# Designs tried in a protein design run: peptides against a protein of PDB entry 5EG6. Part 122

Target 1, 151 residues: chain A of PDB entry 5EG6
Amino acid sequence: RLRSQTVSTRYLHVEGGNFHASSQQWGAFYIHLLDDDESEGEEFTVRDGYIHYGQTVKLVCSVTGMALPRLIIRKVDKQTALLDADDPVSQLHKCAFYLKDTERMYLCLSQERIIQFQATPCPKEQNKEMINDGASWTIISTDKAEYTFYE

## One batch from the design tools (peptide; made by RFdiffusion4, then SolubleMPNN)

Design b1_p30_4_s2 (from b1_p30_4, 13 letters changed)
Fold by OpenDDE base, seed 2:
Structure b1_p30_4_s2 (fold): chain B 151 residues (1-151), chain A 30 residues (1-30)
Amino acid sequence: as target 1 above (151 residues)
Amino acid sequence: SEAEKKLQEALSRRTGASLEEIKEALKAPA
């Protein structure tokens, strides 16, 4: 389970004060849980508790303090984002970051660049939408630990 | 794409980008 804390992401890191994407490097970010009704802004109130899928979060660069717009963290199953999953976020399990209040836009790594990717609705499964591999992220704790994962 | 360039520019500037700048850049779809 994941709480508001400093975490590392595999494909996103900061170098020289800038956001960079890398398939081989890890970057450190603060992930903060927000209330669902929290407004967009540079100032925000962090909510206590475990982060669940479907909740609103802020990603803050641990180096520069730069924050991305509000995101909804969603559970990923294969190449689909689950829209109604609400269980606690599990570390090392792939997740997707939906840009809140957009038309199915997700943070995505493409050709070593950070972009937004528009998910495609699943006609037969309304609780899912299709994303690409670049829109699947892995979050791990920055605390010393041993990890086993499959890529 | 133009959207990708705009976002990358905002996120990769040496001086950084404000939340608003990032937000605006992220409004442009890929």
Scores: peptide ipSAE 0.025, ipTM 0.519, DockQ to the pose 0.146
Fold by OpenDDE base, seed 5:
Structure b1_p30_4_s2 (fold): chain B 151 residues (1-151), chain A 30 residues (1-30)
Amino acid sequence: as target 1 above (151 residues)
Amino acid sequence: SEAEKKLQEALSRRTGASLEEIKEALKAPA
């Protein structure tokens, strides 16, 4: 399970006290749980508790405090984002980051660029949206006290 | 902040933001 904490992402890292971006390395972010009605901004109120799919989160640079736009973390099943999954976020599963208040736009890594990828509705499954592999992310907790390895 | 604005602008582009752009934006003070 995941809660508001420091996590690693695949596109940013810190080296020698400087923040770097690389699709080949892992960096650290704070992931913060927000209220569903939290407005966009630099200042925000963090909620307590474990993060569940479908909830609003902020990814904040662990060094500078720079933040990405509000995201809804969604569970991924193969190449689809699940719209109605609400179970606790697990490091066993890949996740997708829906950019809140957009038309199915997801955070995506493509050819060394961070883009917004527009998901396609699933024709026969209204609770799913089709995403590409670049929009599927792995989150690794950097909190050793709560980190678990799934064998 | 100004840095945040730059980051948001970069990420808002439909063509996407390069890793370098993101890196530079994040290096700036919040």
Scores: peptide ipSAE 0.024, ipTM 0.452, DockQ to the pose 0.051
Fold by OpenDDE base, seed 3:
Structure b1_p30_4_s2 (fold): chain B 151 residues (1-151), chain A 30 residues (1-30)
Amino acid sequence: as target 1 above (151 residues)
Amino acid sequence: SEAEKKLQEALSRRTGASLEEIKEALKAPA
């Protein structure tokens, strides 16, 4: 299970003090768990505990210290984001980062650029939103720790 | 798009970019 810690995510990395997107590089970030009612700001209170899907998180670049707006980490099943999944985040599963308080906007890699991608509702499955491959991310912890995986 | 440009600009600035600027850039859909 994942907790507030230093992690790496695919494609997004920092070089020369700038954010870059590359399919061959991994970026290092601090992922912080927040309360659901935490307001947006440069200063925020980190919540203790293991991160679950559906919770609010902050991504902070380990190099520049720059933070992205509040995100909701969601579980990915194939090409869909699950809206009601609440199990602990697993590094074995892909995830999506929903921009909090937006109209189904997700962080997305497109042609080596980071953009927002608007998910499409699933007509037959209200608990899912259709995303593209670029909006599916892999998180790998850079900390040395023992992990428990859930089946 | 303009939104994409603003986002890239915000993410490319190591200094001089506040969280508010990043937030505003990411607030608008690309």
Scores: peptide ipSAE 0.024, ipTM 0.564, DockQ to the pose 0.130
Fold by OpenDDE base, seed 4:
Structure b1_p30_4_s2 (fold): chain B 151 residues (1-151), chain A 30 residues (1-30)
Amino acid sequence: as target 1 above (151 residues)
Amino acid sequence: SEAEKKLQEALSRRTGASLEEIKEALKAPA
């Protein structure tokens, strides 16, 4: 399960005030859970708890502190984003980042650049949107935690 | 923030920061 914490994605890093992607470098980001009604802004309130698909999150560069606009993290099934999935986010699954309050725009990696990609509605499946491979992401937690259980 | 706005603008125009870099950053190390 994923909670508000530091995460890393392949090839994403910040250089010169811009996000960049490289096969040789990894970028670290803070992922923060927000309230569904949290407004866009430089300052935001982070919620406690595990992140579920469908929830609003903020990605903040761990180096520069630069934040992306509010995102809705969605579960990915093959090349489709699931609009109604609400289970806890798993690092074992790919995810998509919907730019909140847009017309089906998702964060997408295209030719070493971060762009917005407009998903295509699925004609016969209203709970799905078609995305490209560049809009599918894998999250890796960089936080370490140890848990001890007692009888 | 201003940086956030600029990024949003760049993304809207499909320019600026590479999404591939973001995608790669979100992927697990090989």
Scores: peptide ipSAE 0.020, ipTM 0.462, DockQ to the pose 0.048; fails the geometry check

Design b1_p30_4_s3 (from b1_p30_4, 8 letters changed)
Fold by OpenDDE base, seed 1:
Structure b1_p30_4_s3 (fold): chain B 151 residues (1-151), chain A 30 residues (1-30)
Amino acid sequence: as target 1 above (151 residues)
Amino acid sequence: SKAQEELEKAKSVRKGASLEEIKEALKAPA
């Protein structure tokens, strides 16, 4: 189970005030749980507790303090984001970060760039959206400010 | 965990980048 904590996010890091991606380098972020009704803004209130899929979170760069817009963390099954999963977030499973209040936009790594990827609705399953591999992320708890992955 | 402990000590209210700033950092789908 995942609580508000420092985590490493695959391929994501901040450089020069911008989000960048690397296939080998992980960025360290604080993942903060927010209330579902928390408004978007430069300031936000962090909530204590276990993070569940479907909840609103803030990713804050542990180095620069730069925060992404409010995200909804969603469970991933293969290349689909589950819209109604609400169990505790597991570091053993991939997750997706839906940009809150967008039309199916997800945080995505594409060709070493961070982009917004628009998911496609699943015609046969209303509780799923089709994403790509780049929109699937792994969260690993870490005490380090930086983590480099070597294959 | 140690990382969690550090977070517990952090302010409940944090300041982040503006939405517009982040949107500019995030590019449209290719």
Scores: peptide ipSAE 0.032, ipTM 0.479, DockQ to the pose 0.298
Fold by OpenDDE base, seed 2:
Structure b1_p30_4_s3 (fold): chain B 151 residues (1-151), chain A 30 residues (1-30)
Amino acid sequence: as target 1 above (151 residues)
Amino acid sequence: SKAQEELEKAKSVRKGASLEEIKEALKAPA
């Protein structure tokens, strides 16, 4: 079902109550849909419905229950994030997590660490902005909170 | 779609740091 390129995505795992980068181990996050006007906070109201690109989401650690700041999930085409895509999120496609209310900042894996990466505008295509490979993520449905991945 | 239904229960997996480290990284762009 999933393309090999999506499976090759690097994964995050929890060790000793902390998140660690590993090329072979995976952690798990719950993805919750929020209203577009939902304010930032530790407490949030989950919206009913299926997640579409362009919508606001919360990533919650399956182990600790702690959540990241609000993100906008965006569709990825090659090395670009699509700003106006609004179709349902697919596990078959890579996605990017834009930090809401920032200047084109995205969640990015760099040297086994998660950082903010600033996307570059696409002058010729205003509905796109350039991201790096580390800012491309894959969503996989699983019941496991942690598992090992072998390439 | 089935994919959407699965996504509703999906857990995202990605290489990275602890949540705390992630939050620290999110305080300032790298």
Scores: peptide ipSAE 0.085, ipTM 0.602, DockQ to the pose 0.162; fails the geometry check
Fold by OpenDDE base, seed 3:
Formats: C-alpha cells, structure tokens, sequence
Structure b1_p30_4_s3 (fold): chain B 151 residues (1-151), chain A 30 residues (1-30)
C-alpha cells in the first residue's frame, strides 16, 4: 500500500527544477494525498492515510520541490484504466495518472517527452478507458530521499 | 508551502523543461 511519502516512479525524473522523461531512468518524488475538493495550487494540504485508487494526489520532486498539477491515481487492468476502482494502491500493479478536470487526459511518456494522452472510452465497459503503454506507470516506495534508479 | 518545506531534497540528473513549460504543455491536447 502507498501513502503520502517518498516514492520512485519509472520514466519520470527532475533535473534543474524541470521534469524530464526517460525509459531507462527512475525519478524520486513525494506522492501526497489530497482531499477530492482541494483546489489547484502550489500550496496544498496533505491528507493522512493510505492512498486509494480514485483519489487526488500531488507529485512533488524530492530534489527541487516542483509539483505537477493535481492527478487522480487510477488502477490499470491490462491496457485500460479503471474508473471505479477504490481499493488501496498496490506497488505490485501499474497505475495511471489522470489529469484532473480534463477530458480523459492521462500523464504519458512519448518519445522521451512528458505529454497528456487522451484515453478512449470503452463502449461496452463504461467503467474503463483505453490507455497506451506510455500512460502506465510503476511506483516503488523508497526510504532514501536521494534515491535514483537506472535501468 | 509547508509540505514542500518538509520535503527531503533528492538528486536529479537530467535537464528538462521548466515547471511553467510543462504546465503549458499539459494544457494543450496531445
């Protein structure tokens, strides 16, 4: 299970206060749980407890303190993001980061760049959205603030 | 923010776009 703490995520890292992407590099971030009604901003209130799928989170670079916009962490099933999953986040499963207040846009790695990828609705499965592999992320918790992993 | 001040700073190796540039990129559809 995950909670508001330092984590490492594949492909995403920060250098010089900027976000960068690499298929062979892991970045160190703080993942912070927010209330669903928390407003967007650089200042935010962190909520205590285990992070569940469907909840709003902030990713903050452990080195620079730079933060991404609010994200909703969603469970991934094969090549789909689940819209109604609410169980605790597991490090054993890939996840997707939905950009809050967008039309099915997800954080995605494409050609070594960070972009937003628009998911496609599943006609017969309303609780799922189709995503690509670049929008599937792996998260590993770490106790090291300066942890960096290279594949 | 208080949350940011409590963060332990880690090292990053690669250069990238500024936070503002990333935010702007995330505003436009892919």
Amino acid sequence: as target 1 above (151 residues)
Amino acid sequence: SKAQEELEKAKSVRKGASLEEIKEALKAPA
Scores: peptide ipSAE 0.131, ipTM 0.578, DockQ to the pose 0.259; fails the geometry check
Fold by OpenDDE base, seed 4:
Structure b1_p30_4_s3 (fold): chain B 151 residues (1-151), chain A 30 residues (1-30)
Amino acid sequence: as target 1 above (151 residues)
Amino acid sequence: SKAQEELEKAKSVRKGASLEEIKEALKAPA
């Protein structure tokens, strides 16, 4: 299980006080678990517990403290985001960040810029939607974190 | 899992973009 913690993701980094995306650089962020009914805002209540796919999270820049809009972290299988996965988030797996309350919009790195990428529904698999590689993120821990091992 | 335990640490998200760029990108799909 992944708890609210500081995480580093490749491509998303801070340079010169600004957030930048690069395939060669990593940015450090705090990932905070929110309640599903948490409203958007600069102030938010962090929920205790380990982060699971499908849950609402806030990414906060570890450097500036600036936060992104509410996201739903989703599991990635190849180039598809899984809509119904709810297992604990693993650093071993790629993830996607769905912009909450949008039409299949995901955080995406494209040409060294962060954009919103609209996923395409999978007609044959209703529990999946197609994303590109730029919308797939890798999370690595960069700070001491409490973790529970599951068999 | 061990991986999830470590996730409670500072996490780095791969992809290049500034927070402002991300916020702007979130306003409209690219």
Scores: peptide ipSAE 0.071, ipTM 0.603, DockQ to the pose 0.152; fails the geometry check

Design b1_p30_4_s4 (from b1_p30_4, 15 letters changed)
Fold by OpenDDE base, seed 2:
Structure b1_p30_4_s4 (fold): chain B 151 residues (1-151), chain A 30 residues (1-30)
Amino acid sequence: as target 1 above (151 residues)
Amino acid sequence: SEAEKKLEEAKSRRKGASLEEIKKSLQAPA
């Protein structure tokens, strides 16, 4: 399960005040859970709890403080983003970042650039949108957890 | 950890980039 925390993802990087792609560098970001009714703004309130698919999040560069617009984190199934998945986010699965309040725009890696990619509706499955591999992201937690083993 | 401390400090209210900066930081849609 994933909570508001620091995460890292390949390709996504901030340099020169812009989000860009790097095959060699992993970007470190704060992922912040927001309320569903949180408005877009320069400042936002972080919500406690486990992050679930379908919830609104903010990605903030841990180094520069640069932020992406509000995103809805969605579960990925093959080449599709699931619109109605609401289970806790798992690091075992790739995810997609829907730009909130857009017409099916997703955060996407394309030709070493970070762009918005418009997903195609899936007529056969209304709860899915077709995305490409570039819009599927792998995230890993960079938070350190300490475990105590008891025999 | 340092990361945890920073996250805790941001939980109540976090200052992000301005809307203009956010928009500027993104590449044009495909």
Scores: peptide ipSAE 0.026, ipTM 0.609, DockQ to the pose 0.271
Fold by OpenDDE base, seed 1:
Structure b1_p30_4_s4 (fold): chain B 151 residues (1-151), chain A 30 residues (1-30)
Amino acid sequence: as target 1 above (151 residues)
Amino acid sequence: SEAEKKLEEAKSRRKGASLEEIKKSLQAPA
């Protein structure tokens, strides 16, 4: 289970005030649980509790303090993001980060850049939308400010 | 841990980057 804590994810890191991708490095972030009705802004209030899929979160770089827009963390099944999953976030599953209040935009790794990727609705499954592999993220809980991935 | 302490301190009200800076940190879809 995941709660508001420090996490690391491969590829995503901050450099020079911008989010970049690196195949060799894992960025360390604070993941903060927000209220569903929390507004976007420079300041936000963090909630206590375990993070569930479908909830609103803020990812903040543990080093620079740079933040991403409000995200909805969603469960991933194969090449799809699940829209109605609400179980506790598990590190055993990949996740997707939907940019809240967008038209199906997800945080995505493309080549070596971090971009928004527009998911495609699943034609026969309203509770799913299709994402690419770049929009599927692996996160691990950590208390380190920086993590080096070894392959 | 130290990270947990920092997290706890930030739980009430956290100041982040401006929305403009956040948006600039992400490039548009390819």
Scores: peptide ipSAE 0.066, ipTM 0.653, DockQ to the pose 0.297
Fold by OpenDDE base, seed 3:
Structure b1_p30_4_s4 (fold): chain B 151 residues (1-151), chain A 30 residues (1-30)
Amino acid sequence: as target 1 above (151 residues)
Amino acid sequence: SEAEKKLEEAKSRRKGASLEEIKKSLQAPA
């Protein structure tokens, strides 16, 4: 189970005041659980509890303090994001980060850039949205928040 | 259709907290 804590993810890291991508580099981030009605801003209140799919989170760079917009963490099945999964987040499975209050926009790696990628509705499965491989992320719990490492 | 947008314009900044400070703010597991 995952709580508000430090995590690492491949590809995404912060350098020179900007978010960058590298196939060999892992960034260190704080993942913060938020209330569903928490507003967007630099200041926010962290919620207690284990993180479940469908909940709102903030990713904050452990080095610079730079934060992404509010995200909804969603479970991934192959190349689809599950819209109704609500079980506890598992580090054994890939996840997707939906940008809250957007039209199906997901955090995505594309050509060594970090972008928002629009998912396509799945016509035969209403509880799924089609994403690409770049929108699937692996997260690992870690206490090493002071630096970014290379694999 | 596919839509692409850079995240550089949408990011925010917040002062970081230590892992220990975060843990102390959380309740013990039930």
Scores: peptide ipSAE 0.036, ipTM 0.458, DockQ to the pose 0.053
Fold by OpenDDE base, seed 4:
Structure b1_p30_4_s4 (fold): chain B 151 residues (1-151), chain A 30 residues (1-30)
Amino acid sequence: as target 1 above (151 residues)
Amino acid sequence: SEAEKKLEEAKSRRKGASLEEIKKSLQAPA
């Protein structure tokens, strides 16, 4: 199970004080679990516990301390983000990072750049939003602390 | 793009305790 810890994701890294993408590099980030009502800011309170889909997280570069806006980590099913999934985050599945308090905006990799991508509502499935492959992320725990896997 | 600009403007820098300090704090209870 994933909790507040250091994680690594492909492509995304920080260089020169900015977020960049590289097909050959992995970025190391600390993922922080936040309360659902935590406000946006450079400073925030970290919540203890295992991270579940649908919860609010902060990704902070382990080297520079640069942080992305508050994100909702969501489960991915094929090319859709699940809006109501709330099971523990599994490293066996890709995830999507919804930018909190936006209109269906997701963190997305596009042509070696990090952008916001607006998901499209699924016409017949209200609990899903259509995303592209660039908005699907793989995260791998790099925390030195002991943790358990969720299968 | 506009989407990229909005993302860049929304980025911030973590202040206060270092990431290492945070990790140590979180590792203590479990």
Scores: peptide ipSAE 0.024, ipTM 0.460, DockQ to the pose 0.049

Design b1_p30_5_s1 (from b1_p30_5, 11 letters changed)
Fold by OpenDDE base, seed 3:
Structure b1_p30_5_s1 (fold): chain B 151 residues (1-151), chain A 30 residues (1-30)
Amino acid sequence: as target 1 above (151 residues)
Amino acid sequence: MDLIKEWFEKQKKLGEEKLEELKKKEEELK
């Protein structure tokens, strides 16, 4: 399980005041669980507890303090994001970061840049959205005390 | 399209190698 804590996000790092991506670099971030009704802003209230898919989170660079907009962490099944998954987030399992209050926009790696990728709805599977490989992320805990695998 | 696929495959491989390295390091620190 994953709690609000420091994590390493695959491909993501901060350099020169901006978010960058590399297949060989991992960025250290705080992942914070938020209330579903938490408004966007630099200041936010963090909730305690284990993070579940479908919940709202904030990614904050552990070095610079830079934060991404509010995200909904979603479970990934192959090349699809699951919209209704609500089980605890599994470390080392692929996940997607939906930009909250957008039209299916996800954080995506493209040519070593972080961009927004618009997912395509799945007509036959309303609980899924099609994403690309660049929109699939892996996170691992950097806190040894909380570093446990969830299967 | 082929270039994109090739790029992603390369990135995937590099990423997997990095992940293995991190896992190894984590185990060594336990």
Scores: peptide ipSAE 0.015, ipTM 0.328, DockQ to the pose 0.035
Fold by OpenDDE base, seed 1:
Structure b1_p30_5_s1 (fold): chain B 151 residues (1-151), chain A 30 residues (1-30)
Amino acid sequence: as target 1 above (151 residues)
Amino acid sequence: MDLIKEWFEKQKKLGEEKLEELKKKEEELK
């Protein structure tokens, strides 16, 4: 028997004003906007407003309330993460989630699991880092989050 | 495991369809 769990996708959904996704490890989660100077911790202040690339966000499991470390949402161009993009996050553009204060570590979908993937610097472009497809996420708005638990 | 894969593929398909719709909508609004 398969225990109750959610499954990760490469698509993040907007529901209730938050980005929403699912994973086997964390279940369904929401993305919250934080201040750039927000410290790491279980307690954090959510900032109001539209999310822009380069801003700090938190991923929180919608079931347990557990949160991942702080992330920076970055714009993706082809297979590169843009380090200096700061325009509003677009549903038509892909994004990447850099783990804040790490050596180019990004959230990555591998098979059906979310893992960390180390990006490679672009020698010719200092404002870009090379990522794989698993580290590139598409954000879309849907009427409801569609996920299924199996028991 | 097969159910998980099926679910994943379903969600992927839905996402791609939604993205396509959004692109169409944006082009129509230009």
Scores: peptide ipSAE 0.015, ipTM 0.312, DockQ to the pose 0.021; fails the geometry check
Fold by OpenDDE base, seed 4:
Structure b1_p30_5_s1 (fold): chain B 151 residues (1-151), chain A 30 residues (1-30)
Amino acid sequence: as target 1 above (151 residues)
Amino acid sequence: MDLIKEWFEKQKKLGEEKLEELKKKEEELK
């Protein structure tokens, strides 16, 4: 299970004031649970509790404090993002970060850059969206401490 | 920036080690 804490994710890091991707870099971020109705902004309120798939989260660079837009963390099964999974986030499973309130846009690594990748609806399974490998991320907790802070 | 890079490399190493550990545990739990 995952709480608001420092985590590392492959390929994602902050450089030059922007989020970048590198196969040689791991980014350390705070992952924060937000309320479902939390508005987009630089300032946000973090809620306590275990992070479950389907919930809204903020990834904040542990170094710079830069934050990505609101994301919905989704469980990945093979090359599909699960839209209705709601179990606790597991570090053993790949995750996808859906950019909240977009048309199936997910954070994606492409040619050492972070881009938005539009997932393709699954024809037969409405609860799944097809993503590419670049949109699959691994979250690894590297810090024993759990963090809750507000911006 | 170099310090940041070094820090990230450290985190990478820690992450990789943790991932390996977790995978091992997962395999043991099968």
Scores: peptide ipSAE 0.018, ipTM 0.335, DockQ to the pose 0.024
Fold by OpenDDE base, seed 5:
Structure b1_p30_5_s1 (fold): chain B 151 residues (1-151), chain A 30 residues (1-30)
Amino acid sequence: as target 1 above (151 residues)
Amino acid sequence: MDLIKEWFEKQKKLGEEKLEELKKKEEELK
């Protein structure tokens, strides 16, 4: 389970005042749980507790202090993001970061760049959106740096 | 400091090449 803490995520890091992507590097971030009604801004209130899928989070670079816009962390099932999953976030599962208040836009690694990628609705499953592998992320606690994951 | 969403939007087009792959998968789910 994850809670508001320092975590490492593959592919994402900050350099030169911007977020960058790398297929080989891990970035260290604070992941902060927010209230669902938290507004966008540089100032935000962190909520205590375990992070669940579907909740709003902020990713803050541990080095620069730069933050991404508000994200909804969603559970990934194969090539789909689950819209209604609400169980605790597991480090054993990949997740997707939905850019809050967008039209199905997710953080995505593409050609060593971070982009917004628009998920495709699943025609037969309204609770799912199709994403690519680049939009699936793995996050682990920084104290678990020796962990390896299948890619 | 929050990274502006506009920065991400500028990069959005780089992911357009992935769209066709997802569309094919959508057809498989029908």
Scores: peptide ipSAE 0.024, ipTM 0.324, DockQ to the pose 0.052

